# Peptides against a protein of PDB entry 2AUS: the designs that were tried, part 118

Target 1, 323 residues: chain A of PDB entry 2AUS
Amino acid sequence: ADIKREVIVKDDKAETNPKWGFPPDKRPIELHIQYGVINLDKPPGPTSHEVVAWIKRILNLEKAGHGGTLDPKVSGVLPVALERATRVVQALLPAGKEYVALMHLHGDVPEDKIRAVMKEFEGEIIQRPPLRSAVKRRLRTRKVYYIEILEIDGRDVLFRVGVEAGTYIRSLIHHIGLALGVGAHMAELRRTRSGPFKEDETLVTLHDLVDYYHFWKEDGIEEYIRKAIQPMEKAVEHLPKIWIKDSAVAAVAHGANLTVPGIVKLNAGIKKGDLVAIMTLKDELVALGKAMMSTQEMIERSKGIAVDVEKVFMPRDWYPKLW

## One batch from the design tools (peptide; made by RFdiffusion4, then SolubleMPNN)

Design b2_p17_7_s4 (from b2_p17_7, 9 letters changed)
Fold by OpenDDE base, seed 5:
Structure b2_p17_7_s4 (fold): chain B 323 residues (1-323), chain A 17 residues (1-17)
Amino acid sequence: as target 1 above (323 residues)
Amino acid sequence: RERAAALEAELEARMAK
């Protein structure tokens, strides 16, 4: 999520009509909810699915989905995409995660040895998925981006860890314990980040959502529920983006593939096969798709399919049909 | 796969000491 992507401009004269679309910060409250994502503080105890079902009840929603399972006992950042935004969770599933973990050691280890060994787990680690995972139990590599030791109190080690999606912190702690020679287990775990969603002012509880929905429906105060729901565009901030002409928006919203002439600007470093976000010049999410060209090919070519459009989010009527 | 099995075996061998 923290990779600054260069923006390459292909058409510097392309303008957007301010009358078309609904920019993320200019949606009426009902439309904002329909295209929303909640940065939920998941309590410990319930499953991620139970929490999604509760949000649907609280907010009177037909559909919702989460951006990546948290185990029942794990608290913290659970992005929940609402209604028409539900499918945006596809962008969040592969996103990096951060956790704060409490590791309990099964023996006494000098602090210097703890620090040295934990630093060796930065980079590529080998993991076996747990028995309860829906993932085939094949040995796989995962990236540990960073380990930051926060506190060491005897046998208790509090640490922050940034990891590739589907890294098992329980398995990491087990392997650290093995490397220390004493063994270890995961005492506590909180997820502090899921891609672009982190512990910040946007993090809300289930209780907050009950109160904020009440204030809106009974008192007519929309401010709290508006702040509690992020625009769906937040859920794609970590993806490479392609910005398109106003004349291409309605075609893509109808499910047409993005062709090279429709591109105004794009991020550097897009590879063929990457998941990309197709955006308007007002930073509205039109669709998710698979890049059929690299960034370089999208610059150099005058024609061809740039993106195979897989998931349309934008309504067909927000932009006029110009073909 | 062989590097994975070797690392797991090395880690298990470190705990058995």
Scores: peptide ipSAE 0.006, ipTM 0.384, DockQ to the pose 0.012
Fold by OpenDDE base, seed 4:
Structure b2_p17_7_s4 (fold): chain B 323 residues (1-323), chain A 17 residues (1-17)
Amino acid sequence: as target 1 above (323 residues)
Amino acid sequence: RERAAALEAELEARMAK
């Protein structure tokens, strides 16, 4: 999520009509909710599905979905995409995650050895998915981006870990315990990040949502519920972006593939097969799609399909048809 | 698959020491 992507401009003269669309900061509250994502602090106890069902009940919603399962006992960052934004979770499922974990060692180990061995688990690790996962139990590599030891208190090791999506921290801790020779288990786990969603001022509880919805519906106070819901565009901040002409927006919103002439600017380093976000010049999410070209090919070519549009988010009427 | 089996075997061999 923290990879600053260079922006390459193809058309420096491209303007956008301020009358078209609804920028993320200018949506009426009802529309903001329809295209919203909650950065939920999931409590320990309930399943991620139960929490999504509660949010739907609290906010009187027809649809919602979460950006990646947390186990019942795991707390912290659970992005919940609302209504029309529900399918933006597909951008969050493959996103990197951060956790704070408490590992309990089953024997005494010198602190220097703990630090040294845990550092060896940065990089590529091999994991077998747990029996409880819906994933076929094939051995697979996962990336551990970083391990930061926060505290060592005898046999208790508190650490921050950044991982590739679908890394099992319980399995990581088990393997660390094996490498230490004493064994270990996961005592506690909290997710502190899911792609662009982190522990910050946007993190809200289920209780906050109850209160903020009440303030809106009973007291007419919109401010709290507006701040508690992030625009769906937040859920794609970590993706490579392609910004398109106003004249291309309605076509893409109707499910047409993005062609090269529609591109105004794009991120560097897009590869063929990458998931990309198609944006307006007002940073509105039009669609998600699969890149059919690299960034370089999108710069050099005058024609062709740049993005295979997989999922449209923008309503068809926000921008006029200009063809 | 071979690297994964080798790492499981290496972890098991580190436990047997």
Scores: peptide ipSAE 0.000, ipTM 0.367, DockQ to the pose 0.012
Fold by OpenDDE base, seed 1:
Structure b2_p17_7_s4 (fold): chain B 323 residues (1-323), chain A 17 residues (1-17)
Amino acid sequence: as target 1 above (323 residues)
Amino acid sequence: RERAAALEAELEARMAK
């Protein structure tokens, strides 16, 4: 999510009509909810699915989905996409995760040895998915991006860890314990980040959502519920983006693939096969799709399919048909 | 950052019990 992507402009004269679409900052509250994502602080105890069901009940919603399962005992950052935004979670599933974990060692180990061995687990690790996971139990490599030891108290090690999607912290801790020679287990786990969602002012509890919905429905105060819900565009901040002409928006919103002439600007470093966000010039999410060209090919070519559109989010009527 | 610090402090307070 922290990768600064350069923006390459193909058409510096492209303008957007201010009367078309609904930019994230200009959505009425009902429309904001329909295209919203909650940065939920999941409590320990309930499943991620139970928490999503609670949000649907609290906010009177038909549909919602979460940006990656947390185990019942695991707390912290659970992005919950609402209503028409529900499928934006596909952008969050492959995103990096951060956790704070408490590891309990089964024997005494000098602090210098703990620090040295944990540093060796930065990089590529081999894992097997746990029995409870729906994922095939094949050995697989995962990236540990960083390990930051926060505290060492005897046999208890508090640490921050940044990991590739689908890394099992419980398995990491087990392997660290084996490398230390004493064994270890995961005592506590909290997720502090899921792609662009982190522990910040946007993080809210189930209790906050009850209160904020009450303030809106009974007192007419929209401010709190509006701030508690992020626009769906937040859920794609970590993706490479392609910004399109107003004349291309309605076609893509109808499910047409994005062709090269529709591109105004794009991020550098797009590869064929990458998941990309198709945006308007007002930073509205039109669709998610698979890049069929690199950034370089999208610059050099005058024609062809740039993006295979997999999921449309924008309504068909926000922009006029200009074809 | 303040909520991350509050979480770190909550985890520290759980280790101290």
Scores: peptide ipSAE 0.000, ipTM 0.372, DockQ to the pose 0.033
Fold by OpenDDE base, seed 3:
Structure b2_p17_7_s4 (fold): chain B 323 residues (1-323), chain A 17 residues (1-17)
Amino acid sequence: as target 1 above (323 residues)
Amino acid sequence: RERAAALEAELEARMAK
């Protein structure tokens, strides 16, 4: 999520009509909810599916989906995409995760040895998925981006860990315990980040959502519920982006593939096969799709399919047909 | 008020399990 991507301008004369679309900051409250994502603090106890069902009941929604399962006992950052934004969760599933974990050691180990061995687990590790995982139980590589030891109290080790999607912290702690020679288990786990969603002022509880919905529906105060819901565009901040002409927006919103002439600007480093976000010049999410060209090919070519459009989010009527 | 309080109480009772 924190990778700064260069923006390459292909058409410096492209303008946008301010009367078309609904920028993320200018949506009426009902429309904001229809295209929203909640940065939920999931409580310990319930499943991620039960929590999504409660949000649907609280906010009177037909549809919602979460950006990656947390186990019942695991608390913290659970992105919940609402209504028309529900399918934006596909952008969050492959996103990096951060956790704070409490590891309990089964024997005494000098602090210097704990620090040295845990540092060796930064980088590529081999894991076997647990039995309860929907993933086939084959050995696979995963990236540990960083390990930060927060506190060591005898046999208890509190640490922050940044990991590739689908890294099992329980299995990491088990392997650290084996490398220390004493064994270890995961005592506590909290997720502190899921891609662009982190512990910040946007993190809200289920109780906050009850209160904020009440203030809106009974007292006419929309401010709290508006702040508690992020625009769906937040859920794609970590993806490479392609910004398109106003004349291309309605075509893509109808499910047409993005062609090279429709591109105004794009991020550097797009590869063929990458998941990309197609944006308006007002930073509205039009669609997600698969890049059919590299960034370089999209610059050099005058024609061809740049993006195979997989999922449209924008309504068909926000921009006029200009083709 | 009664609907919010009933929903809050139901959430608390379900989170306590």
Scores: peptide ipSAE 0.025, ipTM 0.624, DockQ to the pose 0.086

Design b2_p17_8_s1 (from b2_p17_8, 7 letters changed)
Fold by OpenDDE base, seed 2:
Structure b2_p17_8_s1 (fold): chain B 323 residues (1-323), chain A 17 residues (1-17)
Amino acid sequence: as target 1 above (323 residues)
Amino acid sequence: SIREEHKEIVERVEALR
């Protein structure tokens, strides 16, 4: 998520009409909720599905979805996309995750050996999905991006770990314990990051959501519920982006594929097959789609399908039909 | 009431901790 992507400008004269659309920070509260994502602090105990069902009841919503399952006993960052934004979770499922884990060792190991062995688990690891997972039990490679040991207290090892989506921390700890020769188990786990969502001022509890909803509905105070809900555009911050002309927005909002002439600016390093976010010049999410060209091809070509549009988010009427 | 329903949700979450 922290990879700064270069922005290449293709049309430096393209302007946007300030009267069209609803920029993320200018949505009325009802519309903000309809296009919202909550950075939820999931409590330990409930399933991720139970928590989503409770958010729907609290906020009187018809639809919601989560950005990646946490086990019942696991707490922390659970992005919950609301109403019209519900399908933005598809951008979060493949995103990297960070956890803080407590590993308990089944024997005494010198601290220097713990540090040395845990560092060897940075990089590519082979994992088998746990029996409880709906995922087919095939061996698969996963990336461990980093391991940071926070504290060692005898047999207890507190560490931060950044991982590829669908890495099982319980299995990682089991393999570390085997490599140390004493065995280990996962005592505690908290998710501290899910793509662009992290532990920050936007993290809210279910209790916070109850209070903030009542402040809005009973007291007429919108400020708290507005701050508790992020715009859906937050959920695509980690994706490569393509910004389009005002004249192309309504076509894409009707489900038309993005053609090369509609592009104003784009991120460097887009490859054919990448998931990309199609944005307005006001940083509004129009759609998610599959890149049909590289960044270089989108620059060099005058015509052709740049993005196969898979999921539209923007309403059809926010921008005028100019075709 | 909506408030009672929300209170029951909070109490249920606390009981699962």
Scores: peptide ipSAE 0.042, ipTM 0.744, DockQ to the pose 0.745
Fold by OpenDDE base, seed 1:
Structure b2_p17_8_s1 (fold): chain B 323 residues (1-323), chain A 17 residues (1-17)
Amino acid sequence: as target 1 above (323 residues)
Amino acid sequence: SIREEHKEIVERVEALR
């Protein structure tokens, strides 16, 4: 998520009409909610589905979805996409995750040995999904991006871990315990990051949402509920982006594939098959799609399908039909 | 138990309806 992507400009003269669309910062509160994502601090106890159901009740919503399941006992960062933004969660499913975990060792191990062995688990690891996972129980490789030991207290090891999507921390801890020769189990787990969503000022509780909704509905104060909800564009910050002409927006909003002439600017390093975000020149999310060309091909070619549009988010009427 | 721990939130939400 922290990878600054270079922006390549194809059309430096492309302008945008300020009267068209609704930039993330200019949405009325009702529209902001319709295109919103909550960075929820999920409490321990409830399932991710129960929490989504509660948010729908609190905010009087018809639809919502979460950016990747947390187990009942696991707390922390659960992105919850609202209403028209519900489908943006697909951008978060493949995103990297960070956790803070408490590992309990089943025997005494010297601290230096703990540190040495845990460092060997950085990189590619082989995992078997747990029985409760909807994922077919096959051995698979996953990346551990980093392990940072925060504290060691006898048999208790507190650590931060950055992982590829669908890495099982419980399985990681089990394998660390085997490598240490004493065995181990996961005592506690908190998710501290899900792609662009992290522990920051945007993190809110279910209690905060109740209070903020009350302040809006009873007291007419929208500020708190507005701050508690991020624009859906936040949920795609980690993706490669393609920015399009105003004249191309309505076609893409109608479900047409993005063609090369519609591109104004794009991120470097797009590969064929990548999930990309199609943006307006006002940084509004139009659609998600699959890149059919590399960045280089999108620069060099004058025509062709650049992106196969999979999911449209923008309403059809925000930009005029110019065809 | 989970419904009991979040009973207060559920009751507050139901009272806002």
Scores: peptide ipSAE 0.015, ipTM 0.496, DockQ to the pose 0.090
Fold by OpenDDE base, seed 4:
Structure b2_p17_8_s1 (fold): chain B 323 residues (1-323), chain A 17 residues (1-17)
Amino acid sequence: as target 1 above (323 residues)
Amino acid sequence: SIREEHKEIVERVEALR
């Protein structure tokens, strides 16, 4: 999420009609929920699937999906995409994750040795998926972006770790324990980040959702439930973006591929094959798609398919057909 | 009340803390 991407402007004269669309900050509460993502603090105990089912029951929703499974015993950041936003979770599945983990060592190790060995686990590691994973049990590489030791209390090591999606912290701790020569196991695990979602003022519990939904439905106070639900656009903040003309929005919303003439501005560093977010000039998510050109090709070319549109989110009627 | 309708979910979540 912290990747700053330069914005290249192709058309500096492109204007947007303020009467068209529903910007993320201007959606009526019902529409905000239909295009919402909850930054849920998942409690330990339930599965991610059970928690999603409970949110659907609490908020009276037909559909919801989560931005990457947490094990039953694991707490913390679980993005839950609602209703029409449900499919935005595909942008969150490949996103980096952060955890706070408690590692218990099976023997005494000097603190300086713990710190030195844990630093060696930053970078590429080899892992085997656990038996319970839907992934084939083949050895694979994963990136550990950083390890930050928070506390060392005898045999207990509290640390923050940033990892590539699908890194198994339990396996990492096992290998750290082997490298220390005493062995180790994962005592506790909390996810503190999933792409753009982190522990901040947007993090809410299941209890908060019950109370906030009650305040809205019984007391007529929408403020709390509005703040508890993020716009779906939050779930794509970490993706490269392409902003399009008002005249191109309805076509893309109907499932047409984005062509080069529709582009107003775009992020630098898009490669062919990248997942990209197609946005309006009001920062509304129109669709997700696969880049068919690089940023440079999208600048230099006058025509051609820029993005193969895979998933449309915007309703077809928010912008008029101008073709 | 909505709170009463969801009491079971709340109690299940509390029991897991």
Scores: peptide ipSAE 0.119, ipTM 0.803, DockQ to the pose 0.788
Fold by OpenDDE base, seed 3:
Structure b2_p17_8_s1 (fold): chain B 323 residues (1-323), chain A 17 residues (1-17)
Amino acid sequence: as target 1 above (323 residues)
Amino acid sequence: SIREEHKEIVERVEALR
């Protein structure tokens, strides 16, 4: 479930200058692309890295990165962060994922038993990473948030599954097959969600990107390519946020740590060590950082380092230096 | 044209359908 985070106001008198910055919806097209994320429908066949390389060629980009690897045979939601937004993909790595999977059973099992056993896999599961994973093959717990059976046709089970980041659906299906007593394998897999990115009107193909870039560069039609690219702020919607004073923005954009006096409002439930997004009062992403305090400590304290700034996204000149 | 410049990519993407 998208954790609705309460917003706690620390400074109710803080105003923002409308002349400073570039809100996500007010960026010129070139700037929008420089701070963009594509919700790509990755085709089956290519690697996630090949697809990113193709996007860079299609859009004449120097840099891009993806929000979590899909296997070559796996299709669906692959967030691709562009240019200056490339590093925002780190916010998507820990984000929950959703998949639609086709499981093929190696024997006949009554539908009632399939439904009962699959329901038992909701919650905490123990997994071992596959051999091909760069991750050490240690047993680890992962959360399955939900399993929704869509269709059962004999030995074929189509289901939707919401999972913690780094849950292996192939391994889940293998364990379900063992629990059913007949064995099973993953026949098909599509990713339908990666954090805030899902199958919606923002999902675009590589073909769409070719056509939309053509319409912009040859026909002067910006609309399509603008809609095909989401602002980088989309990639941090699932993170806890801290909104800062205009006077603090330039310092953070220069890589200074966020101090408690710079905070205007913040989400509830921030813990020390959490990845947080530092935002302007216009919902512009300034930086990602590590919380050095809880939400409660950030409210109660008058001073101290609130966030250790790890990645700056905002240009240094969007807000004036007020120190 | 952009299509000609990207023809190889388009053809490779089409071949993946």
Scores: peptide ipSAE 0.158, ipTM 0.828, DockQ to the pose 0.771

